# Ledger of designs, part 103: peptides against a protein of PDB entry 7UQJ

Target 1, 160 residues: chain A of PDB entry 7UQJ
Amino acid sequence: PELYQNFNITPPRGVLFHGPPGTGKTLMARALAASCSSDERKITFFMRKGADILSKWVGEAERQLRLLFEEAKKHQPSIIFFDEIDGLAPVRSSKQEQIHASIVSTLLALMDGMDNRGQVIVIGATNRPDAVDPALRRPGRFDREFYFPLPDVKARFKIL

## One batch from the design tools (peptide; aimed at target 1 V58 G59, target 1 (a further copy) K56 K95)

Design b2_p26_7_s3 (made by RFdiffusion4, then SolubleMPNN; from b2_p26_7, 10 letters changed)
Fold by OpenDDE base, seed 1:
Structure b2_p26_7_s3 (fold): chain B 160 residues (1-160), chain C 160 residues (1-160), chain D 160 residues (1-160), chain A 26 residues (1-26)
Amino acid sequence: as target 1 above (160 residues)
Amino acid sequence: as target 1 above (160 residues)
Amino acid sequence: as target 1 above (160 residues)
Amino acid sequence: MVPPLTGRLEEVTGPRIPLTVEVKPP
């Protein structure tokens, strides 16, 4: 309710933050999490790096994703932030397909299985939105995309 | 001069941005770069990820660092931003010491060799400042440290 | 000196952070405040909301501003952060002009009267830089402006 | 022991980060 009232959002299952490196995607995700947290109502912020789930948990990545979503559900209202999500769910390339396909399938199922009444938001950040599996960018998943442009130089000359 | 006039800094050779992940270190570095850029005077922003220099250029990392500093000097005023700099110059651990020692030594020499009149700023960003080689955190190198705290929620609720 | 040595800025009397709501302006101001504090040297961060000074202190706003600047000077190095500064110093509109003119005049005088050796930085944050009195945006006042772009609205609407 | 989900559960409501950040002086 309130996380979605404060954002005025019909609960997106997922929000994709994309744009050049260092445009503040992660800062914004933290900013959103904190902006929705009150003294009375703490938003729990779960952060994972996409590549870390693959590298640290070979063969357990699916289980770790499930546990992450369960923990996020337990700590509602919550934000799951995947930094470098293109590292977790890259576009299917033939040579590493099975491991990535299982992880993507699990993430899809977890996003699809989020209770529409749940106060869990998934935020993915990437520098390469086109490197994220298109299945994740469909309605009911990361159906929302925020582009973070490089800070315009002209806006800063009003700084000088 | 002007990068240092705009910041007015007695040119720090290097600035270390540290703090939790997603606190806007890279955004700030880009925001600083662009704040110092005019329509007349563009600051060139060079961004490298610490781990990328090690992984992509095994045995050529020293040369790539030299080229980066030369290119930054050529495009003055400039900022060299090392994201995840703890990945480029980790604290010396006995098992991978030689490759890291050469890279650290090269980076030290490049930072020490910066012309005091040069308009090159080096910004390192890390989540783990204690994982950066202490030699890089000495006067004349990353002699300035900027901590990026997690956004305090109370501070944001006073913002909203 | 050192806030200005660490930034080495010819002390900007003020820095204006501008950009759409939720772009991390206040986060950045706090991150800057934090980044300039050491274990040895604590930066005191004074935060005020522009509208609060007007609403809470009708007829005393000038005095409260003076006290704020005195307290900031006493606790050097310090940052005065005005959130929603357009609420404190709106562009002159005829019907409320006198009260706002006195407050703006006081703020101008306080920014003008900052000892060039003082370690007090003023940061104003606004969503509407054009709603801030142009006199505050002149050299020696908020002579620096940082634009915090929204993630492009098209990207937001691809989120909605 | 499943290592604790190594991502810090950062309470975005983390303690007031003391605006006292350590800048190590040069």
Scores: peptide ipSAE 0.000, ipTM 0.304, DockQ to the pose 0.056; fails the geometry check
OpenDDE base, seeds 2, 3, 4, 5: peptide ipSAE 0.000, 0.000, 0.000, 0.000; ipTM 0.189, 0.315, 0.275, 0.293; seeds 2, 3, 4, 5 fail the geometry check

Design b2_p26_7_s4 (made by RFdiffusion4, then SolubleMPNN; from b2_p26_7, 13 letters changed)
Fold by OpenDDE base, seed 3:
Structure b2_p26_7_s4 (fold): chain B 160 residues (1-160), chain C 160 residues (1-160), chain D 160 residues (1-160), chain A 26 residues (1-26)
Amino acid sequence: as target 1 above (160 residues)
Amino acid sequence: as target 1 above (160 residues)
Amino acid sequence: as target 1 above (160 residues)
Amino acid sequence: MVPPLEGRLEEVTGPRRELTVEVKLP
């Protein structure tokens, strides 16, 4: 807060956690959800996996996204965490991926429709930020990016 | 090794980390790899994702597993970490999944072929231990299981 | 940020990561440092080990702390991570520990001297929060505490 | 719940670990 106030940092609606696999992106998102909850004000943590939304909800992925955002809005303050968001919102490279384009479009609309006063933060995690549609990485969406490097071998030694 | 020798604990060949997603299974595996590495004795950490082996290595998944285990054996002491191992080794439910059955069979053979004297530990991580083929969860394979609970909500609260 | 605004959480100057060794405290601190760095604004991560400051810098520990804080201030935004901070700042128990008292006093002064506008976060990690001087755990210093529980000792033994 | 086969040490890692991490997002 003071740090944010001092940085004049507008609260991100969406945060992209990116970096090599197994660097704790998902754990950090849970830790953040947990940390922002007090005894008086619990944060509801929603988690989805990008590939799971595509594979399990073929044809309903958009509806499931809408329901997720509605539920998150209903249970404010809340965090929506998308693990492997590159699986949900791959870069629009080929003309043939109308389904992906539609899911991405729905996610864009849902992120844009979040009131700046809403207590819903969206966190996306990916190993491949460049595989995420650039439209999601724009201001008002995943406009903050957080790199999770591999802990340097020296860092690993100092952890244990 | 010395710790195991001192405790007369037979080192597990395979350890299954299971629990809800984003509980730090992968992070813990990396932390363990780092701890067991000293300045004198670095542990080589190999990481693969179960779904990635199936999706990226269609038809070569078995060969890639063999190469991974050979490389791990060559770079002892080493840890092989399989993230989302349920994606690699789903329970043999249907006759139609011959490909999965073959990959699982290869992984079983590779784990069984690891000499007890090898300094290779295999860690599997899953959100669904019941979705992992029970054959992998037998003695001499993933014979040790570790539950990663969701951090308690109170623990979560102290995190913010 | 909105979450922080909604929680009226004052950003900690200092965060105490506590919990058993090998729980990823140092990894989390590094991940935080990395996450808070964007392509436009890299966070400088400084790491020191409490026992190393005492053992390696006998007689210069205070100067090294001052230099560390100056360097961190110069390279803002920055994180100073003290691993094993209980080694640096033990509880003032005995009359004979004038040296420890002086180092703790220096660290207190350095933390108190950090402008609320400074982009320097101090993270201390310890296995023994009760072994850290209570003066460091006060508001404006390590005023936020984070428990990193062990994987159950049995889990640790089975992993190693 | 797959019944513990003889020799599976299901270590339920003990009580819910209270991890408290204040991440000051800058």
Scores: peptide ipSAE 0.006, ipTM 0.329, DockQ to the pose 0.050; fails the geometry check
OpenDDE base, seeds 1, 2, 4, 5: peptide ipSAE 0.000, 0.000, 0.000, 0.000; ipTM 0.290, 0.260, 0.283, 0.324; seeds 1, 2, 4, 5 fail the geometry check

Design b2_p26_8 (made by RFdiffusion4)
Pose (drawn by RFdiffusion4):
Structure b2_p26_8 (pose): chain A 160 residues (1-160), chain B 160 residues (1-160), chain C 160 residues (1-160), chain P 26 residues (1-26)
Amino acid sequence: as target 1 above (160 residues)
Amino acid sequence: as target 1 above (160 residues)
Amino acid sequence: as target 1 above (160 residues)
Amino acid sequence: SETAEHFAERHEESAEKFADEPVEFF
């Protein structure tokens, strides 16, 4: 931590995995979760699939998001993986419903808002990155974007 | 206050920060929240978002808004910051649930019934200005609209 | 009435002020209420909003609307003004609440219960006219309309 | 239709929960 405090830098804590289907996005997330449970320092893994938080009550989806990010603050070494994040956080449109844009606005305020979110890495895997809200694809929330391509010749050899 | 009585004008009590992502809106609100808590006179900063207002009960979201504005009047030199305000206050539509139009109507009424002395300042950052209701964007509610643009060369030099 | 009842032209049961925001619709009702700054028993003015009638309870909103209309009949020549009547009377649909739908179901029955010797006029204002419920715009209701446009050049000169 | 039934159920539950409170306008 002194190497990041040597400068006035904060580490990048957000990655957006994107690429075609079957290219290794969930596999890489699974390998990262298995590695986080075997290095004897507790990096807590929070798995979230799509719109797992959707509810028929008003304001319960935003409450579940606030609880997920808070429980992430309780244990500092924690990770949040959002599988299929283009279904949870679509581009905010006036035509669609307000539960979607309200979830996206809560996710924006919880990733880089007024209060610091802590040592929480946020990973999102998507096949459709341009269905993710563009305000979610900037540094401070999903700093990096890993493009997982279809494998080239050497990579197919190595996979086989 | 005599300058605002000599000319027959009311000081603006509302600002709407708007601009592209990552241009300085939450940063300015964070710097103003730190400047509210330093000096010999204290300004009280009230931070809000859509999650700690929206409720699942009838008449509880508008009651939370009223409690916010009454508590800010009690601590009378005050700032109220609504982040991602297009999620809290979208454009009123009949094809939406009635809770969003009811929040916008309660917010319009509470802003039209403020102290009328410049004591409660209301600051909102929408990242998208078109999504917010046009009744809130008229002078009398959110008087000033600060456009936080993408920085030009001298501004990028000063930021770097 | 000695003059206007000679010709049998009935006064309107519901007159609707509609237009863009900031066009002076609340000013006209405030100026008509200052024309109620006159002696009693003539042009009693009631200033209500699309809020501060609707409540948590199930009967106080309709009971208070029936009482407002009964006090309007009690003082014979009277005017009821509903500012932001889309807040009190939104479009009834299947995303609509029950309490607003019953407010509309009682306001319609109270406007059809108003006699032909027109001594209570109900003026209502809105910035979005096709967001008020369609039933109050039927004949025998809010049927005469006043469009309040943005000002032209001479009008802006007089305003400045 | 399911949304209308949910709003009706929510309205009835709100009337039971706030049956012991003064009238509050909004």

Design b2_p26_8_s1 (made by RFdiffusion4, then SolubleMPNN; from b2_p26_8, 12 letters changed)
Fold by OpenDDE base, seed 4:
Structure b2_p26_8_s1 (fold): chain B 160 residues (1-160), chain C 160 residues (1-160), chain D 160 residues (1-160), chain A 26 residues (1-26)
Amino acid sequence: as target 1 above (160 residues)
Amino acid sequence: as target 1 above (160 residues)
Amino acid sequence: as target 1 above (160 residues)
Amino acid sequence: SEQQQLIQQRQKESQERFKDEPVEFF
């Protein structure tokens, strides 16, 4: 949060951290949370795995998402980090359409409702941005995407 | 790479990155790979999820591990990163003992056989170090453990 | 540390971590420090912000740099991490030339003197590598650079 | 910028290499 404020960059409502596995999306989200917290202004960091929301809360995933967003709002400024968000909101595949559609719809509504949510940033991490429902990647949702290159590529980018 | 040379620290055969979810274990493994390669000396980074090896390759997990370690040796210097290694080698729980025992035994043998493998480092990441088979956490395997604290704690650790 | 030993890569005296704000340079530096420490051999991690050295220590920045490098040498193996190093060693701009020139000269001398400093690694992080004095980016100083792309760009890199 | 194109190109290359990537460093 402070990073975006300090840079006079309007924080995205949602930030998609995509990239090959192990490029540090989860770390970065946490590091962003840490770097955005001061002694005076602690940012509450909420983390969920997309697959865990689906698997642990079959039939309650929508409720868990609502609770997560309410808790994040209650503890603002806050970051909600969804690791493996493609596991929560996969591109609509025919075999689990209804359950995933409800979860996606709930997440969409929760992100759209963020205008009134104050200082809550949502970070989604995925290894497969194209496996994330495109509806989540629209303006007002995960409207800013941040690429995590492989360290090879990162190492390469830094030596030039 | 260069950091460990300067520190005259014998590189562990295996490094266990543990800590709460989203503390950046996977990023760090990748960034270690990144920091260890130069233009002249590229490190090959192999990444697998523990659960993916188990789930995608039921009955072939041992073979996949062998292939992974052979490929890492072929492309040395290299890093093998196991994300969620507790999913590959859970503490021996009575209900899936034989399949997990074979996978664990194979991984143990592959790590023990690393003396003759040249420049291959294995990094395991877990959110639950106590859920990793203790046999993997012994000297000559994942013999060095690095705790990834939460970023709030990391912020505190930065200042000391 | 150990990764570099196995790979027979000579550690850079200085590593420049550059990339857009919020790409996790600071977190990476810390996690490198953490990954280089063992129970037997802890690496001391020194962190300074470039702007803080300049602002808090107007007229003493050179002394603070000297003290920092002495302390890092005393507590070797160690990492000195300069966050926002472009704030410490900006490209010579005409308006603050003398003060910045002295600080840059001191940092250059301290980095050049690292041959005699043992197991100290310097990591500089910047959002603007081109705003860092090119003299710092030469061999024997920040001679290895590692690009931290935006997590949007990082995100895209992960999925393809 | 050429850097952004290089980032995008390496984006594509890094994505194609997703499986077993040589960590090619500069």
Scores: peptide ipSAE 0.020, ipTM 0.195, DockQ to the pose 0.088; fails the geometry check
OpenDDE base, seeds 1, 2, 3, 5: peptide ipSAE 0.011, 0.000, 0.000, 0.016; ipTM 0.228, 0.286, 0.306, 0.369; seeds 1, 2, 3, 5 fail the geometry check

Design b2_p26_8_s2 (made by RFdiffusion4, then SolubleMPNN; from b2_p26_8, 10 letters changed)
Fold by OpenDDE base, seed 1:
Structure b2_p26_8_s2 (fold): chain B 160 residues (1-160), chain C 160 residues (1-160), chain D 160 residues (1-160), chain A 26 residues (1-26)
Amino acid sequence: as target 1 above (160 residues)
Amino acid sequence: as target 1 above (160 residues)
Amino acid sequence: as target 1 above (160 residues)
Amino acid sequence: MEEQERIREREKESAEKYKDEPVEFF
């Protein structure tokens, strides 16, 4: 609370981690959660996959997103990590588009409804930042982006 | 500013991340940038590759390094990450040695010219710490080293 | 010192990172060490492997653990990372059980003997949290656990 | 070469786009 108060800088509600696969976006989100977890501030890390939100929560995805944000708000400070958030992007099929649009709309509303006083950070990770709905990338949502380049091919060949 | 004042510990101007390729040195530098970015202190992360400094900046490498350090100083607090900093090491060829020596000399001067009050951290990453010029590894430059061992072969085989 | 003072939350003496192999537990511990290393607070990162404690320090493991904790205490703030801490678990053989029990008992005593004022954090990593002695998982020792799930198989196949 | 240039251009565009918004984590 107090640390956030002094510098008047609105905490990013959402950060988008993007870059080629294997650049460690998931590892980074976890590292951040763990590093920001000082002994004084236990950060609760919630992880969900974009594809799991669609496939496992068919018909309840909106409710499960609401519950996730409520749980994150209850366990502040917290990080909600959405891995493969482009998996919430509409697949080019008309019936799936409506389900995707509802889930994305719910996520938008939940991110917009985060009080600036809430110590809840949302991190989205994707290999396809252009497949993420532009509405999610607006100020007050995923308004910050981190590019994760591939480690150089020369570094890769020395792992082999 | 104030936190730096109390403990009289001169911030490391440079940290050398070294270890086998794929040990996550670049990932770590990014994680550091992200984790040291509190809501109050947004850290700007600048990334450059040692090989790119030589190959892309032929004839302007010194100027581009100066601009990078000026930009990092302007956007404090900031991290300058040099990936593959051993790529600034002299290749065993006489004409390239002079270009390499000039670039390394410029980098040394820029690291030495960092005011102790500047919240600019330089991180170098290499797979070949012994290929890094010993002058870069002196106090007030890359005076701290972090070894990144390979994740155990047993851990690797469970990733496969 | 002061950051730890204000929120009255006793620093976890030990954090257990657990999850399938290759989930980046070691990478995370390093990221934490590095991220908590502000310019003002140089965190010294000590890494040991559970199997190396047993195999390399046969007959001196207890002494080497004591020296490690003394060195970590001398270089505060510091992180002691035990990779594969389940490697300190008793192998099901009677003679090795006594050596393992002595080493675990020494580690317990060292963790219990850490002054609450000591800026020494112990991180244990394991792929087998159930193989870690329950005595190590008690309050004031490894009393916090972080689960590292496998990155989805789909994310893995995009690294190949 | 082209992919490394596109990566660098995207890093530069991302760095330029977020030049004014340094990364705040809590």
Scores: peptide ipSAE 0.000, ipTM 0.209, DockQ to the pose 0.085
OpenDDE base, seeds 2, 3, 4, 5: peptide ipSAE 0.000, 0.000, 0.000, 0.008; ipTM 0.247, 0.276, 0.188, 0.333; seeds 2, 3, 5 fail the geometry check

Design b2_p26_8_s3 (made by RFdiffusion4, then SolubleMPNN; from b2_p26_8, 10 letters changed)
Fold by OpenDDE base, seed 2:
Structure b2_p26_8_s3 (fold): chain B 160 residues (1-160), chain C 160 residues (1-160), chain D 160 residues (1-160), chain A 26 residues (1-26)
Amino acid sequence: as target 1 above (160 residues)
Amino acid sequence: as target 1 above (160 residues)
Amino acid sequence: as target 1 above (160 residues)
Amino acid sequence: EEKQEEIKKRQEESAEKYKDEPVEFF
């Protein structure tokens, strides 16, 4: 929010970091959180894995998301970083529709419920932007997307 | 080791990360050390700066390199990360030949002395690959090079 | 400048990025430089290594610092990034006092001479904040400090 | 050695401290 207010840019409610694994998405999110914090004004950085929210909290994922957004709102200015957000909000496919639809709907409602003046930034990171529910990529949600290109594919293959 | 076994790639004894400063070479090396470590199999990450080995250990740099490689071998699987390796093994220039030649020769011997079956990876990071002694860039040493391009300035702009 | 004007926060003349090596300090500084530039307003990013200023410019380090600050002022808005600033301005210890004291004094004077309205941000990166001269960490100099923790091994695993 | 072990220990302690808690960037 202030990050963007400062740039005279309408603060996105959500920022989607997408790109191949290892492109530094999580690092960039942490580093943004760090760079926006000061001794006088700490940014509270909340990090969750999309897959962990689904797997650890079967039946409680909606409640955990609500608590996360409430806590982030309480500790403004804040960043909520969803690592592997495609694991939390996969594209609506018929076989997983009921459980994922409710979690996605909850995340959509939480992002829509953030006032434009709120100092809560939501960063989603994914290796598969096309696996993220298109409803999350609409204006007022993850309306800014940042592609983290692989440094030359040859450069990573040999490291791994 | 397993990282490279999975790719059916002959594990380099040495990997040279090169590219402009701040491209994440050191971070990538640490992230690799992390990524290859599991709860069952921790990778021991050794980090040295090339310039620190020269400056702190005037006359002992060879001994410090030997100890580092022995310790890395003892704690397999291991990564030895030389940050600013161009500071440790600069191109042989006449004015610094004696001190640098012995250190470079020691590093060459240590890299050559690593068995191909060793679970020790040596990563050198430099902003100046052409300032690294060409002898280190030969097969069986830093025989794999990875260019870390500056992520397109535009790709980072949007994150803020 | 605008980054901080927009936060209604007194723009620090200097920002100290500190934390363990390979926590992404240099990457963050570049990301900030990138994120604060736009197609209409490019931020000029100047980068120097503390150790390079000392080693390459023995007797000219003061002049090189002055030229750097003049060039940064000419190319506003600008970021001066000192990588390894503890190498440029180590804690005043009796054995190295003369050469380091003059360089530190020059850097102090240059940071103090920047008008509070100046669009020049100085970022110092160090792995050893306690090795940076305390005079640089005073208000109006590097008066904002950002700790770059090592992301948990698991958090780095996901970045790869 | 000790200073590197202390840096490593502080790195591990920092990694552990920021594992489950919201990372307050100081």
Scores: peptide ipSAE 0.007, ipTM 0.245, DockQ to the pose 0.064
OpenDDE base, seeds 1, 3, 4, 5: peptide ipSAE 0.000, 0.000, 0.000, 0.000; ipTM 0.208, 0.190, 0.195, 0.357; seeds 1, 3, 4, 5 fail the geometry check

Design b2_p26_8_s4 (made by RFdiffusion4, then SolubleMPNN; from b2_p26_8, 9 letters changed)
Fold by OpenDDE base, seed 4:
Structure b2_p26_8_s4 (fold): chain B 160 residues (1-160), chain C 160 residues (1-160), chain D 160 residues (1-160), chain A 26 residues (1-26)
Amino acid sequence: as target 1 above (160 residues)
Amino acid sequence: as target 1 above (160 residues)
Amino acid sequence: as target 1 above (160 residues)
Amino acid sequence: EEEAERIAKRQEESAKRYADEPVEFF
């Protein structure tokens, strides 16, 4: 949050947190939500799992995404956190179910439809950024990416 | 492992991390592994998802659990981290598939078969501790539990 | 980074990450650095340990802090991450070595000397926020704090 | 039997590919 203001960089609409499982992506998103909330300006935090959107909302996933974005806009400033977004928006393959293609298309449209002045940030977390549809990783969508390394032994030696 | 040795506390064989999604359970398990590892005493960290054990290892899940525990013993000191352990060891119901009952029984036997002198710690993470078979939550298994609260709104206010 | 821009909140110059060891403070700082870096705008990440500043730079710690801040300004946008900042800036006690008082005073002056338009963010991490000199925890310095909870103290007491 | 061994071996290789990055947290 603070970094981008200091840098006069237009904040991306979406942030992709990626890295090995258990690197704190979800914790980071919550910590960001917590830190950007003040007593005067509470941030509403919405969390969804990618796989839960597909499995729990069979045939309704697109509608639930629309409702989620509407609710986030209604309760702005807000964060939408998608955990395991690779489950929601896997790389489009010729063998992919039409359902996934439709959901991805809906998410793309919702992210594209966010006004630049909106107080809604979307955070996606994945263990496999390359398993996320490249269309989501474009400017105006998840156009900023955060690598959460495992402390590689070498990264730990660079951390020490 | 090393933490408990340093404190002369008999380490629990199993620790259950529970709390809402995105509370840092997986991160904590990794951080524990990292902090208990010294340059002289490296801890081997094994991670498995409960749902992946069931879905990827259809008919072999029991064997894979046995191999995991053997490998952990071979590479001691070690941590076995089960993410989403409620997927592996759901509450036993009369409607439960025989496959789940067999896998749970195998995990119970493996945890019971760990010698108290072993440098193997098992960490289970769940969003629903009550969805985990109570047999796993008994002494000699996951007999220690950690609640990972959401940062309470009040804790959020102390974070900001 | 992005959250603060979207919220029109003036970013603090310094952020204090606090919480028990292994809660992901260091990981968080690195993730923030990675995400604020784009292909077009790479953020330079400087990391120092508080204890290393005191121990490795005996008699030179103040100069090294000055050089660090100069280098960070030269390579802006940049993040300065102090791990274990309680080692660098412990609470001033009547028994504290004059060396620590001088180093703390230097860090205070460096943080106060940062222009609000500077693209330098300082992140301090500590396991003990109350062990950090309160002078650092004031507006214009580490004026935002992030608690990285362990699961509830009561949950920890149930694991011990 | 042979097909079960081939499935087991592929599962073992797949398990090894996911296990063989022992994140040696050093």
Scores: peptide ipSAE 0.000, ipTM 0.259, DockQ to the pose 0.106
OpenDDE base, seeds 1, 2, 3, 5: peptide ipSAE 0.000, 0.000, 0.000, 0.000; ipTM 0.197, 0.183, 0.338, 0.320; seeds 1, 2, 3 fail the geometry check

